Peptides against a protein of PDB entry 5ONS. Designs and how they scored, part 134

Target 1, 181 residues: chain A of PDB entry 5ONS
Amino acid sequence: MFKKFDEKENVSNCIQLKTSVIKGIKNQLIEQFPGIEPWLNQIMPKKDPVKIVRCHEHIEILTVNGELLFFRQREGPFYPTLRLLHKYPFILPHQQVDKGAIKFVLSGANIMCPGLTSPGAKLYPAAVDTIVAIMAEGKQHALCVGVMKMSAEDIEKVNKGIGIENIHYLNDGLWHMKTYK

## One batch from the design tools (peptide; made by RFdiffusion4, then SolubleMPNN)

Design b2_p25_2_s2 (from b2_p25_2, 7 letters changed)
Fold by OpenDDE base, seed 4:
Structure b2_p25_2_s2 (fold): chain B 181 residues (1-181), chain A 25 residues (1-25)
Amino acid sequence: as target 1 above (181 residues)
Amino acid sequence: ESWDGTATEEELKEADELFEKSLED
């Protein structure tokens, strides 16, 4: 989603959201990520304005006090940014790739099934279309936010093709934005 | 290009360095 993304060229505008819209978004975030509920008030304080940065290709980034928190495309599900996920690693269920997969993931490549079933990888139960944090063997910080294209069960059985779609990864265009005020 | 399960020690070291450098950016 952000492989060739550049803040200078791909951001269209920024709008401040109304209270009613913010409430709706918060409810949606709790539905998508139940574990975030106790932390949502410190992530999105009631007194702080919530903004959406509108980008090309129907990408929207949710921001509070310049911090990039979540993003979505075409009004689909919200994804946490890696920067937020690093602060709250429990927001997403995890999957782990082996060390050899790191370079490919950081190039924006999708995660193939063998990279999830090999020694050094850890595959946890997850349904298709689940948004997941991709961990790397021996690392404590997620390197990628992805979407399960197959269930964990099917990944193990089929063990070929795309297991997880790479949505956002370290050093992509979104990562380089850092803040937006 | 996709991961085929084969990597040299040098490639793994480079991947580690790339990872850590990315976190610092």
Scores: peptide ipSAE 0.609, ipTM 0.919, DockQ to the pose 0.785
Fold by OpenDDE base, seed 5:
Structure b2_p25_2_s2 (fold): chain B 181 residues (1-181), chain A 25 residues (1-25)
Amino acid sequence: as target 1 above (181 residues)
Amino acid sequence: ESWDGTATEEELKEADELFEKSLED
């Protein structure tokens, strides 16, 4: 989603949200990520304005005090940014790739099944279309936010093709955006 | 690009360095 993203070229505008819209978004976030509810007032304090940065290709980024929190495309599900995920690692279920997969993931490549079934990888139960945090063998910080294209069960059985779609990764255009006020 | 499960020691070192450098940004 952000492989060729650049703030200067791909941001269209920024709008401040009304209170009613903010409440709706918070409810959506709690529905998608039930574990975030106790932390939502810390992440999105009531006293702070909430903004949406509108980007090309129907991408929207939710921000508070310039911090990039969540993003979505075409009014689809919200994804946490890696910067937020690093602060709250529990927002997403995890999958782990082996060391050899790191270079490819950080190039924006989708994660193939062998990278999830090999020694050093850890594959946890997850259904198709689940948004997941991708961890790397021997690392503590997520390197990627992805979407399961196959169930964990099918990844293990078939062990061929795209297991997880790469949505957002370390050092991509969104990562380099850092803040937007 | 795809991962076929094979990497040299040098490639793994480069990946590690890239990972850590990315976190500094």
Scores: peptide ipSAE 0.606, ipTM 0.919, DockQ to the pose 0.782
Fold by OpenDDE base, seed 3:
Structure b2_p25_2_s2 (fold): chain B 181 residues (1-181), chain A 25 residues (1-25)
Amino acid sequence: as target 1 above (181 residues)
Amino acid sequence: ESWDGTATEEELKEADELFEKSLED
């Protein structure tokens, strides 16, 4: 989603949200990520305005005080940014790739099934279309936010094709954006 | 390109460095 993303070229505008819209978004976030509820007031304090940065390709980024929190495309599900996920790693279920997969993931490549079943990888139960945090063997911080294209069960059984779609990864355009005020 | 399950120790070191440098940004 952000492989060739550049703030200067791909941001269209920024809109401050009304209170009612913010409440709706918070409810949606809780629905998607139930574990975030106790932390949502810390992440999105009531006193702070919430903005949407509108980007090309129908991408929207939720921001508070310039901090990039969540993003979505075409009004689909919200994804946490890696920067937020690093602060709140429990927001997403995890999957782990081996060390050898790191360079490929950080190039924006999708994660193939064998990369999730190999030694050093750890595949946890997850349904298709689940948004997941991709962890690397021996690392504590997620390197990627992805979407399960197959269930964990099918990844193990079939062990061929794209297991997880790479949506956002370290050093992509969103990562380099850092903040937007 | 996708991960084929083979990497040298040097490649793994480079990947580790890339990972850590990325976190610092």
Scores: peptide ipSAE 0.598, ipTM 0.918, DockQ to the pose 0.744
Fold by OpenDDE base, seed 2:
Structure b2_p25_2_s2 (fold): chain B 181 residues (1-181), chain A 25 residues (1-25)
Amino acid sequence: as target 1 above (181 residues)
Amino acid sequence: ESWDGTATEEELKEADELFEKSLED
C-alpha cells in the first residue's frame, strides 16, 4: 500500500473529524481490536482533535497530535501503523517469519507460505482476512502489518503461494512520514 | 520476489542491518 508512497506527492488534504465521526471510528476500532479498548483513551484522548490525512488511492490516515495511528483504504478495515504497534504490540495477533524472509518483507513483498512454515518461523492460528503483525526471528519489533490470505491451517497444509499480504512495512512511505500536523 | 528458504550468511547480515537501520528512521 505504501511501497511508493511519498508524503509530499501522495497526501491530498487533512481534515478534522467531528465528534460523531470520532465515536464511530472508536467503536469500529474496538470491534476490530477488542484488546485496545482499555488503551483507546490513552491513544486517542478525548481532549485532542482527531484528524484524517487523506491520501491518493483512497487511503486515509487517522492522526492525533500529529501521530499517525491507524490507516484504511476505501473505508475498509483500519490497520495500526507500525509506530503505534511498536508501542502497543498486543493490538494485533502475531506471525513470525524466519530471518531469510526479512529482506523480502522489507522490499514490500508478500509473505509466502514457506516463509511461515520454515525453521525460525512461527505460525499461530489465524483465519483468512485477519490483520496480523509480522515479527521476524530474533527481533522484538514488528517489521510488517499484513493480512492473512490463507488460514494458518491452510498455510501449513498447502504451503504454497501467498500466505500473508504485505500492507505496511518498516521503511515504507508511511514509516517515513513519521508525523503529520 | 519470493523467499525460497535459502540465504547466505551475508544476506542474513544485510537483512539484519537493514532491519536495524529501518528502526532508527
Scores: peptide ipSAE 0.606, ipTM 0.919, DockQ to the pose 0.797

Design b2_p25_2_s3 (from b2_p25_2 with E1M F2E Y3W R17K A22S E24K)
Fold by OpenDDE base, seed 1:
Order: sequence, then structure tokens, then C-alpha cells
Structure b2_p25_2_s3 (fold): chain B 181 residues (1-181), chain A 25 residues (1-25)
Amino acid sequence: as target 1 above (181 residues)
Amino acid sequence: MEWDGTATEEELEEADKLYEESLKD
């Protein structure tokens, strides 16, 4: 989603959200990520305005005090940014790739099944279309936010093809935005 | 190129560096 993304070229505008809209978004976030509920007031304090950065290709980034929190495309599901996920690793269920998969993931490549079944990888139960944090063997911080394209069961059984779609990864265009006021 | 589950030691060291450098940005 952000492989060829540049803040100067791909951001259209920024709008401040109304209170009612913010409430709706918070409810959506809790529905998608139940574990975030106790932390939501810390992540999105009531006193702070919530903004949407509108980008090309119908990408929207939810921000508070310039911090990039979540993003979505075409009003689909919200994804946490890696910067938020690093602060709150429990927001997403985890999958772990082996160490050798790091360079491919950080090039924007999708995660192939062998990278999830090989020694050093850890595959946890997850249904297709689940948004997941991609961890790497021996590493503390997620390197990627992805979407299961196969169930964990099928990844293990078939062990061939794209297991997880790479949506947002370290050093992509969104990562380099850092903040937006 | 896609990851097929095989890597050299040199590639693994490069991956470590790439990961750490990415986090610093």
C-alpha cells in the first residue's frame, strides 16, 4: 500500500473530525481490536483533536497530535501503523517469520508460506483476512502489518504460495512520514 | 524474489543490519 508512497506527493488534505465521528471510529477500533479498549483514552485522549489525513488512492490516516495511529483504504478495515504497534504490540495477533525472510518483507514482498513454516518461524492460529503483526525470529519489534491470505491451517498444510499479504512494512512510505500536523 | 526458506549466513547478517537501520529512521 505504501511502497511508492511519498508524503509530499500523495497527501491531499487533512480534516479535523467531529466528536460524533470520533466516537464512531473509536467504537470501530474496539470492535476490530478488543484489546485496545483499556488503552484507547491514552492513545486518543478526549482533549486532543482527531484528524484524518487524506491521501491518494482513497487512503486515510487517523492522527492525534501529529502521531499517525491507524490507516484504511476505501473505508475498509483500519490497520495500525507500525509506530503505534511498536508502542502497543498486543493490538494485533502475531505471526513470526524466520530470520531469512526479513530482507524480503522489508522490500515489500508478500510473506510466502515457507517463511512461516521454516525453522525459526512461528505460525499461530488465524483465519483468512485477519490483520496480523509480522514478527521476525529473535526480534522485538514488528517489521510488517499484514493480512492473512490463507488460514494458518492451510499455510501449514499447503506450504506453498502467498500466506500473508504485506500491507505496511518498516522503511516504507508511511514509516517515513513519522508525524503529520 | 520471494523467500523460499533458505539463506546464507551473509544474508542473515545483512537482514539484521537492515532491520536495525530501519528502526532508527
Scores: peptide ipSAE 0.623, ipTM 0.920, DockQ to the pose 0.862
Fold by OpenDDE base, seed 4:
Structure b2_p25_2_s3 (fold): chain B 181 residues (1-181), chain A 25 residues (1-25)
Amino acid sequence: as target 1 above (181 residues)
Amino acid sequence: MEWDGTATEEELEEADKLYEESLKD
């Protein structure tokens, strides 16, 4: 989603959200990520304005105090930014790729099944379309946010093709935005 | 790009470096 993204070229505008819209977004976030509920007031304090950075290709980035928190495309599901995920790693279920997959993931490539079933990888139960944090063997911080294109069960059984779609990865255009005030 | 699950030791070392550098702001 952000492989060729550049803040200067791809950001259109920024709007401050109404209270009612914020409430709806918070409810959606809790629905998508039930574990975030106790932390949501810390992530999005009531006293702080919530803004949406509108980008090309119908991408919207949710921000509070300049911090990029979540993003979505075409009003689909919200994804946490890696920067937020690093602070709250429990927001997403995890999958772990082997070390050899790192360079491919960080090039924006989708994650193939062998990278999830090989020695050093760890594949945890997850349904298709689940948004997941991609961890790497021996590494502490998620390097990618992805979407399961196959269930974990099917990845193990079929073990070929795209297992997880790469949505956001370290050093992509979104990562380099860092903040937006 | 396709990852087949195999890498040389040198490639693994490069992966470590790439990860650490990419993690920087």
Scores: peptide ipSAE 0.620, ipTM 0.921, DockQ to the pose 0.879
Fold by OpenDDE base, seed 5:
Structure b2_p25_2_s3 (fold): chain B 181 residues (1-181), chain A 25 residues (1-25)
Amino acid sequence: as target 1 above (181 residues)
Amino acid sequence: MEWDGTATEEELEEADKLYEESLKD
């Protein structure tokens, strides 16, 4: 989603949201990520305005005080940014790739099944279309946000093809955007 | 690009460096 993203070229505009819209978004976030509810007040303090940064390809980024929190495309599900995920790593279920897969993930490549079944990888139960945090062997911080394209069960059985779609990764265009006020 | 599950020690060292550099703001 952000492999060729650049703030200067791909941001269209920014709009401050009304209170009613903010409430709706908060409810959607709680529905997607129930565990975030106790933390939502500090992530999105009531006193602080919430903005949407509109980008090309129908991408929207939710921001508070310049911090990029969540994003979505075509009004689909919300994804946490890696910067938010690093602060609240429990927002997403995890999958772990082996160390050798790191350079491929950080190039924006989709995650192939062998990188999820090999020694050093850890594959946890997850259904198709689940948004997941991608961890790497021996590393503490998620390096990628992805979407399961196969169930964990099928990844293990088939063990070929795309297991997880790479959506957002360290050092991509969204990561470099950092803040937007 | 596809990952076949095999890497040399040199490639693993490069992966560590790439990861750490990518974490920088």
Scores: peptide ipSAE 0.628, ipTM 0.922, DockQ to the pose 0.898
Fold by OpenDDE base, seed 2:
Structure b2_p25_2_s3 (fold): chain B 181 residues (1-181), chain A 25 residues (1-25)
Amino acid sequence: as target 1 above (181 residues)
Amino acid sequence: MEWDGTATEEELEEADKLYEESLKD
């Protein structure tokens, strides 16, 4: 989603959200990420304006005080930014790739099944379309946010093709955006 | 690009470096 993204070229505008819209978004976030509920007031304090940075390709980035928190495309599900995820690693269920998969993930490549079933990888139960944090063998911080294209069960059984779609990864255009005010 | 689960020690060292550099702000 952000492989060729640049904030100076791909940001269209920024709007401040109305209270009713913010409420709806918060409810959606809680629905998507139940574990975030106790932390949501810390992440999105009531007193702080919530803004949407509108980007090309119908990408929207949710921001508070310039911090990039979540993003979505075409009003689909919200994804946490890696920067937020690093602060709150429990927001997403995890999957772990082996160390050899790191360079591919950080190139924006989708995660193939062998990278999730090989020694050093850890595959946890997850259904298709689940948004997941991609961890790497021996590494503390998630390097990617992805979407399960196969269930964990099918990844183990089939062990071929795309297991997880790469949505956002370290050093992509969104990562480099850092803040927006 | 397809990962088959095999890597040399050199590739693993490069991966470590790439990861750490990518974490920099």
Scores: peptide ipSAE 0.627, ipTM 0.921, DockQ to the pose 0.865

Design b2_p25_2_s4 (from b2_p25_2, 7 letters changed)
Fold by OpenDDE base, seed 3:
Order: structure tokens, then C-alpha cells, then sequence
Structure b2_p25_2_s4 (fold): chain B 181 residues (1-181), chain A 25 residues (1-25)
């Protein structure tokens, strides 16, 4: 989603959200990520304005005090940014790739099934279309936010093709954006 | 390009470095 993303070229505008809209978004976030509810007031304090940065290709980034929190495309599901996820790693269920996969994931490549079933990888139960945090063997910080293209069960059984779609990864355009005020 | 399950120690070291440097940005 952000492989060719650049703030200078791909941001269209930024709007400040009304209180009612913010409430709706918070409810959506709790629905998607139930575990976030106790932390939502810390992540999105009531006193702080919430903004949406509108980007090309129908991408929207939710921000508070310039911090990039969540993003979505075409008004689909919200994804946490890696920067937020690093602060609150429990927001997403995890999957782990082996060390060898790091280079490819950080190039924006999708995660193939063998990279999730190999020694050093850890595949946890997850349904298709689940948004997941991709962890790397031996690392404590997620390197990627992805979407399960197959269930964990099918990844193990079929063990070929795209297991997880790479949506956002360390060092992509969104990562480099850092803040937007 | 996709992961084929094979990597040299040098490649792994480079990936590790890239990972850590990315976190600092």
C-alpha cells in the first residue's frame, strides 16, 4: 500500500474531524480491536484534535497531534501503523517469519506460505482476512502489518502461494512519513 | 522476489542491520 508512497507527492489534504465522527471511529476501532478499548483514551485523548490525512488511491491516515495512528483504504478496515503497534503490540494477533524472510518483507514482498511454516517461523491460529502483526525471529518489534490471505490451517496444509499480504512494513513510505502536523 | 528458504550468514546479518536501522528512523 505504501511501497511507492511519498508524503510530498501522495498527500492530498488534511481535515479535522468533528466530535461525532471521532466517536464513530473510536467505536469502529473497538469493534476491530477489542483489546484497544482500555487504551483508547490514552491513544486518542479527548482534548486532542483528531485529523484525517487524505492521500492518493483513497488512503486515509488517522492522526492525533501529528502522530500517525491508523490508516485505511477505500473506507475499509483500519490498520494500525507500525509506530502505534510498537507502542501497543497487543492490538493485532501475531505471526512470525524466520530471519531469512526479513529482507523480503522489508522490500514489500508478500509472505509466502513456506516462510510461515519454516524453522524459525511461528504460525498461530488465524482466519483468512485477519489483520496481523508480522514478527521476525529473534526480534521484539513488528516489521510488517499484513492480512491473512489464507487461514493458518490452510497455510500449513497447502504450504504454497501467498499466505499473508504485505500491507505496511518498516521503511516504507508510511514509516518515513513519521508525523504529519 | 520471494523468500526461498535459503540465506547466507552475511545476508542474515545485513537483514538484521537493515531491521535495526529501520527502527531508528
Amino acid sequence: as target 1 above (181 residues)
Amino acid sequence: ESWDGTATEEELAEADKLFEESLKD
Scores: peptide ipSAE 0.597, ipTM 0.917, DockQ to the pose 0.727
Fold by OpenDDE base, seed 4:
Structure b2_p25_2_s4 (fold): chain B 181 residues (1-181), chain A 25 residues (1-25)
Amino acid sequence: as target 1 above (181 residues)
Amino acid sequence: ESWDGTATEEELAEADKLFEESLKD
C-alpha cells in the first residue's frame, strides 16, 4: 500500500474529525481489535483532536497530536501503523517469518507460505483476512503489518503461494512519514 | 519476489543489518 508512497506527493489534505465521527471510529477500532479497548483512551485521549490525513489512492490515516495511529483504504478495515504497533504490540495477532524472508518483506513482497512454515518461522492460528503483525526470527519489533490470505491451517497444508499480503512494512513510505501535524 | 527458503550467511547478515537500520529511522 505504501511502497511508492511519499508524503509530499501523495498527501492531499488533513481534516479534523467531529466528536461523533471519532466515537464511531473508536467503536470500530474496538470491534476490530478488542484488546485495544483498555488502551484506547491513552492512544486517543478525549481532549486531543483526531485528524484524518487523506492521501491518494483513497488512503486515510488517523492521527492524534501528529502521531500516525491507524490507516485504511477505501473505507475498509483499519490497520495500525508499525509505529503504534511497536508501542502496543498486542493490538494484532502475530506471525513470525524466518530470517531469510526479512529481505523480501522489507522490499514490499508478500509473505509466501514457505517463509511461514520453515525453521525459524512461527505460524499461529489465524483465519483468512485476519490483520496480523509480522515478526522476524530473533527480532522483537514487527517489521510488517499484513493480512492473512490463507488460514494458518491452509498455509501449513498447502505450503505454496501467498500466505500473507504485505500491507505496511519498515522503511516504506508510511514509515518515513513519522509524524503529521 | 518470493522467498524460497534458501539464503547464504552473507544474505542473512545483510538482512539483519537492513532490519536494524530500518528500525532506527
Scores: peptide ipSAE 0.597, ipTM 0.918, DockQ to the pose 0.807
Fold by OpenDDE base, seed 2:
Structure b2_p25_2_s4 (fold): chain B 181 residues (1-181), chain A 25 residues (1-25)
Amino acid sequence: as target 1 above (181 residues)
Amino acid sequence: ESWDGTATEEELAEADKLFEESLKD
């Protein structure tokens, strides 16, 4: 989603959200990520305005005080930014790739099944379409936010093709955006 | 590009470096 993303070229505008819209978004976030509920007031304090940075390709980034928190495309599900995920690693269920997969993931490549079933990888139960944090063998910080294209069960059984779609990864355009005020 | 499960030690070292440098940015 952000492989060729550049803030200067791909940001269209920024809007401040109304309170009713913010409430709806918060409810959606809790629905998507139940574990975030106790932390949501810390992440999105009521007193702070919430903004949407509108980007090309129907990408929207949710921001509070310039911090990029979540993003979505075409009013689909919200994804946490890696920067937020690093602060709250429990927001997403995890999958772990082996060391060899790191370079590919950080190039924006989708995660193939063998990278999830190999020694050094750890595959946890997850349904198709689940948004997941991609961890790397021996690393503490997620390197990627992805979407399960196959269930964990199918990844193990089939062990071929795209297991997880790479949505956002370290050093992509969103990562480099850092803040937007 | 796809990961085929094979990497040299040099490639792994490069990946590690890339990871850490990316995290610093």
Scores: peptide ipSAE 0.603, ipTM 0.919, DockQ to the pose 0.806
Fold by OpenDDE base, seed 5:
Structure b2_p25_2_s4 (fold): chain B 181 residues (1-181), chain A 25 residues (1-25)
Amino acid sequence: as target 1 above (181 residues)
Amino acid sequence: ESWDGTATEEELAEADKLFEESLKD
């Protein structure tokens, strides 16, 4: 989603959201990520305006005080930014790739099944279409936010093809967009 | 580009370096 993304070229505008819209978004976030509920007032304090940065390709980034928190495309599900995820690692369920997969993930490649079933990888139960944090063997910080394209069960059984779609990864265009006010 | 489950020690070292550099950006 952000492989060739550039803030200067791909941001269209920024709008401040109404209170009612913010309330709706918060409810949606709680629905998507139940574990975030106790932390949501800390992440999105009531006193602080919430903004949407509108980008090309129907991408929207939710921001508070210039901090990039979540993003979505075409009004689909919200994804946490890696920067937010690093602060709150529990927002997403985890999957772990082996060391060899790191290079490819950080190039924007989708995660293939062998990278999830090989020694050093850890594959946890997850249904197709689940948004997941991709961890790497021996690392404590997520390197990627992805979407399960196969269930964990199918990844183990088939062990071929794309297991997880790479949505946002370290050093992509969104990562380089540190703040937006 | 795709990961086939095989890597040399040199490739793994490069990947580790790339990870840490990316994280500190």
Scores: peptide ipSAE 0.575, ipTM 0.916, DockQ to the pose 0.863

Design b2_p25_3_s1
Fold by OpenDDE base, seed 1:
Structure b2_p25_3_s1 (fold): chain B 181 residues (1-181), chain A 25 residues (1-25)
Amino acid sequence: as target 1 above (181 residues)
Amino acid sequence: KKKEEEERKKEREEADEEAEKILAE
C-alpha cells in the first residue's frame, strides 16, 4: 500500500474529526481489535483532537498529536501502523517468517507460504482476511503488517503461493512519514 | 524550498536510522 508512497506527493489534506465520528471510530477499533480497549484512552486521549490525513488512492491515516496510529483504504478495515504496533505489540495476532524471508518482506513483497512453514518460522491459527503482525526469526519487533490471503491451515497444506499480503512494512513510505501535525 | 528539501532529507535519514535500529534488535 505504501511502497511508492510519499508524503509530499500523496497527501491531499487533513481534517479534524468531530466527537461523534471519533466515538464511532473508537467503537470500530474495539470491534476489530478487542485487546486495544483498555489502552484506547491512552492511545487516543479524549482531550486530544483526532485527525484524518487523506491521501491519494483513498488512503486515510488516523492521527493524534501528530502520531500516525491507524490507516485504512476505501473505508475498509483499519490497520495499525508499525509505529503503534511496536508500542502495543498485542494489537494484532502474530505470524513469524524465517530469516530468509526478511529481505523480501522489507522490499514490500508478499509473504510466500514457504517462509511461514520453514524452520525458524512460526505459523499460528488464523483465518483468511485476518490482519496480522509479521514477526521474523531472531527479531524482536514486527517488520510488517499483513493480511492473511490463505488460512494458516491452507498455508501449511498447500505450502505454495502467497500466504500473507504485505500491506505496510518497515521503512516503507508510511514509515518515512513518521509524524503529521 | 531548499530548507524544506533539507528537512525532508533529514526526516528520511532519521526514519532510516530508526528502521535500522528496529531491524538490529
Scores: peptide ipSAE 0.577, ipTM 0.889, DockQ to the pose 0.900
Fold by OpenDDE base, seed 3:
Structure b2_p25_3_s1 (fold): chain B 181 residues (1-181), chain A 25 residues (1-25)
Amino acid sequence: as target 1 above (181 residues)
Amino acid sequence: KKKEEEERKKEREEADEEAEKILAE
């Protein structure tokens, strides 16, 4: 989603959200990520304005105090940014890729099934279309946010093709934005 | 060109040294 993304070229505008819209978004976030509920007031303090950064390709980034928190495309589900996920790693279920897959993921490649079933990888139960944090073998911080294109069960059985779609990864265009006020 | 900039400068120098060894953990 952000492989060729540049803030200067791909950001269209930024809008401050009304209270009612913020409430709706918070409810949606809790619905998508139930574990975030106790932390939501810390992540999105009531006193702080919430903004949407509108980008090309129908990408919207939710921001508070310049911090990039969540993003979505075409009004689909929200994804946490890696920066937020690093602070709150429990927001997403995890999958772990083997050491060999790391450089490819960080180049924006989708995660192939063998990278999730090989020694050093850890594949946890997850349904298709689940948003997941991609962990690296031997590392603590997520390197990617992805979407299961197969269930964990099917990844193990088929073990061929794209297991997880790469949505956002370290050092992509979104990562390089850092902040937006 | 030029091997596509040495093939993206060796894929951004192995993806920026594997993203600073996943941000210097």
Scores: peptide ipSAE 0.603, ipTM 0.882, DockQ to the pose 0.156
Fold by OpenDDE base, seed 5:
Structure b2_p25_3_s1 (fold): chain B 181 residues (1-181), chain A 25 residues (1-25)
Amino acid sequence: as target 1 above (181 residues)
Amino acid sequence: KKKEEEERKKEREEADEEAEKILAE
């Protein structure tokens, strides 16, 4: 989603949200990520304005105090940014890729099944279309946010093709954006 | 073109180094 993204070229505008819209978004976030509910007032304090950064390709980024928190495309599901996920790693279920897959993920490549079934990888139960944090063998921080294109069961059974779609990764265009006020 | 390629290479190397530092924490 952000492989060729540049803030100067791909950001269109920024809008401040009304209180009623913010309430609706908070409810949606709790529905998608139930574990975030106790932390949501810390992440999005009531006193702080919430903004949407509108980008090309129908991408919207939710921000508070300049911090990039969540993003979506075409009013689909919200994804946490890696910056938020590093602070709150429990927001997403995890999958772990082997050491050899890291460089490909950081180049924006989709995650192939062998990178999830090989020694050093850890594959946990997950259904198709689940948003997941991609962990790396021997590392503490998530390197990617992805979407399951196959179930964990099918990844193990078939072990060919794209297991997880790469949505957002370290050092992509969204990561480089850092803040927006 | 050569200058642009060198700049892109440098940017990729710097990005890779940054990712390594972040992941090392």
Scores: peptide ipSAE 0.582, ipTM 0.868, DockQ to the pose 0.315
Fold by OpenDDE base, seed 4:
Structure b2_p25_3_s1 (fold): chain B 181 residues (1-181), chain A 25 residues (1-25)
Amino acid sequence: as target 1 above (181 residues)
Amino acid sequence: KKKEEEERKKEREEADEEAEKILAE
């Protein structure tokens, strides 16, 4: 989503959200990420304005006090930014790729099934279309936010093709966009 | 064209190495 993204070239405008819209978004975030509920008032304090940064390709980034929190495309589900995910690692279920997959993921490649079934990988139960944090073998922080294109069960059985779609990864265009005020 | 592709590949490889350092424990 952000492989060719540049803040100067791909940001169109920024809008401040109304209270009713913010409430709707908060409810959606709790539905998508139940574990975020106790932390949501810290992440999105009631006193602070919530903004959406409108980008090309129908990308929207949710921000509070310049912090990039979540993003979506074409009014689909919200994804946490890696910066938010590093602060709150429990927001997403995890999958772990092997060491050999790291460079490919960080180049924006989708995660292939063998990179999730190899000895250095850890594949946890997850349904298709689940948003997941991609962890790397022997590393502390998530390197990617992805979407399951196959269930964990099917990844193990088929073990061929795209297991997880790469949505956002370290050093992509969104990562380089540190803040927006 | 081939040279430009190789240069882009090298730049991405260098960026990946930097990202690995960020991921270090």
Scores: peptide ipSAE 0.595, ipTM 0.875, DockQ to the pose 0.197

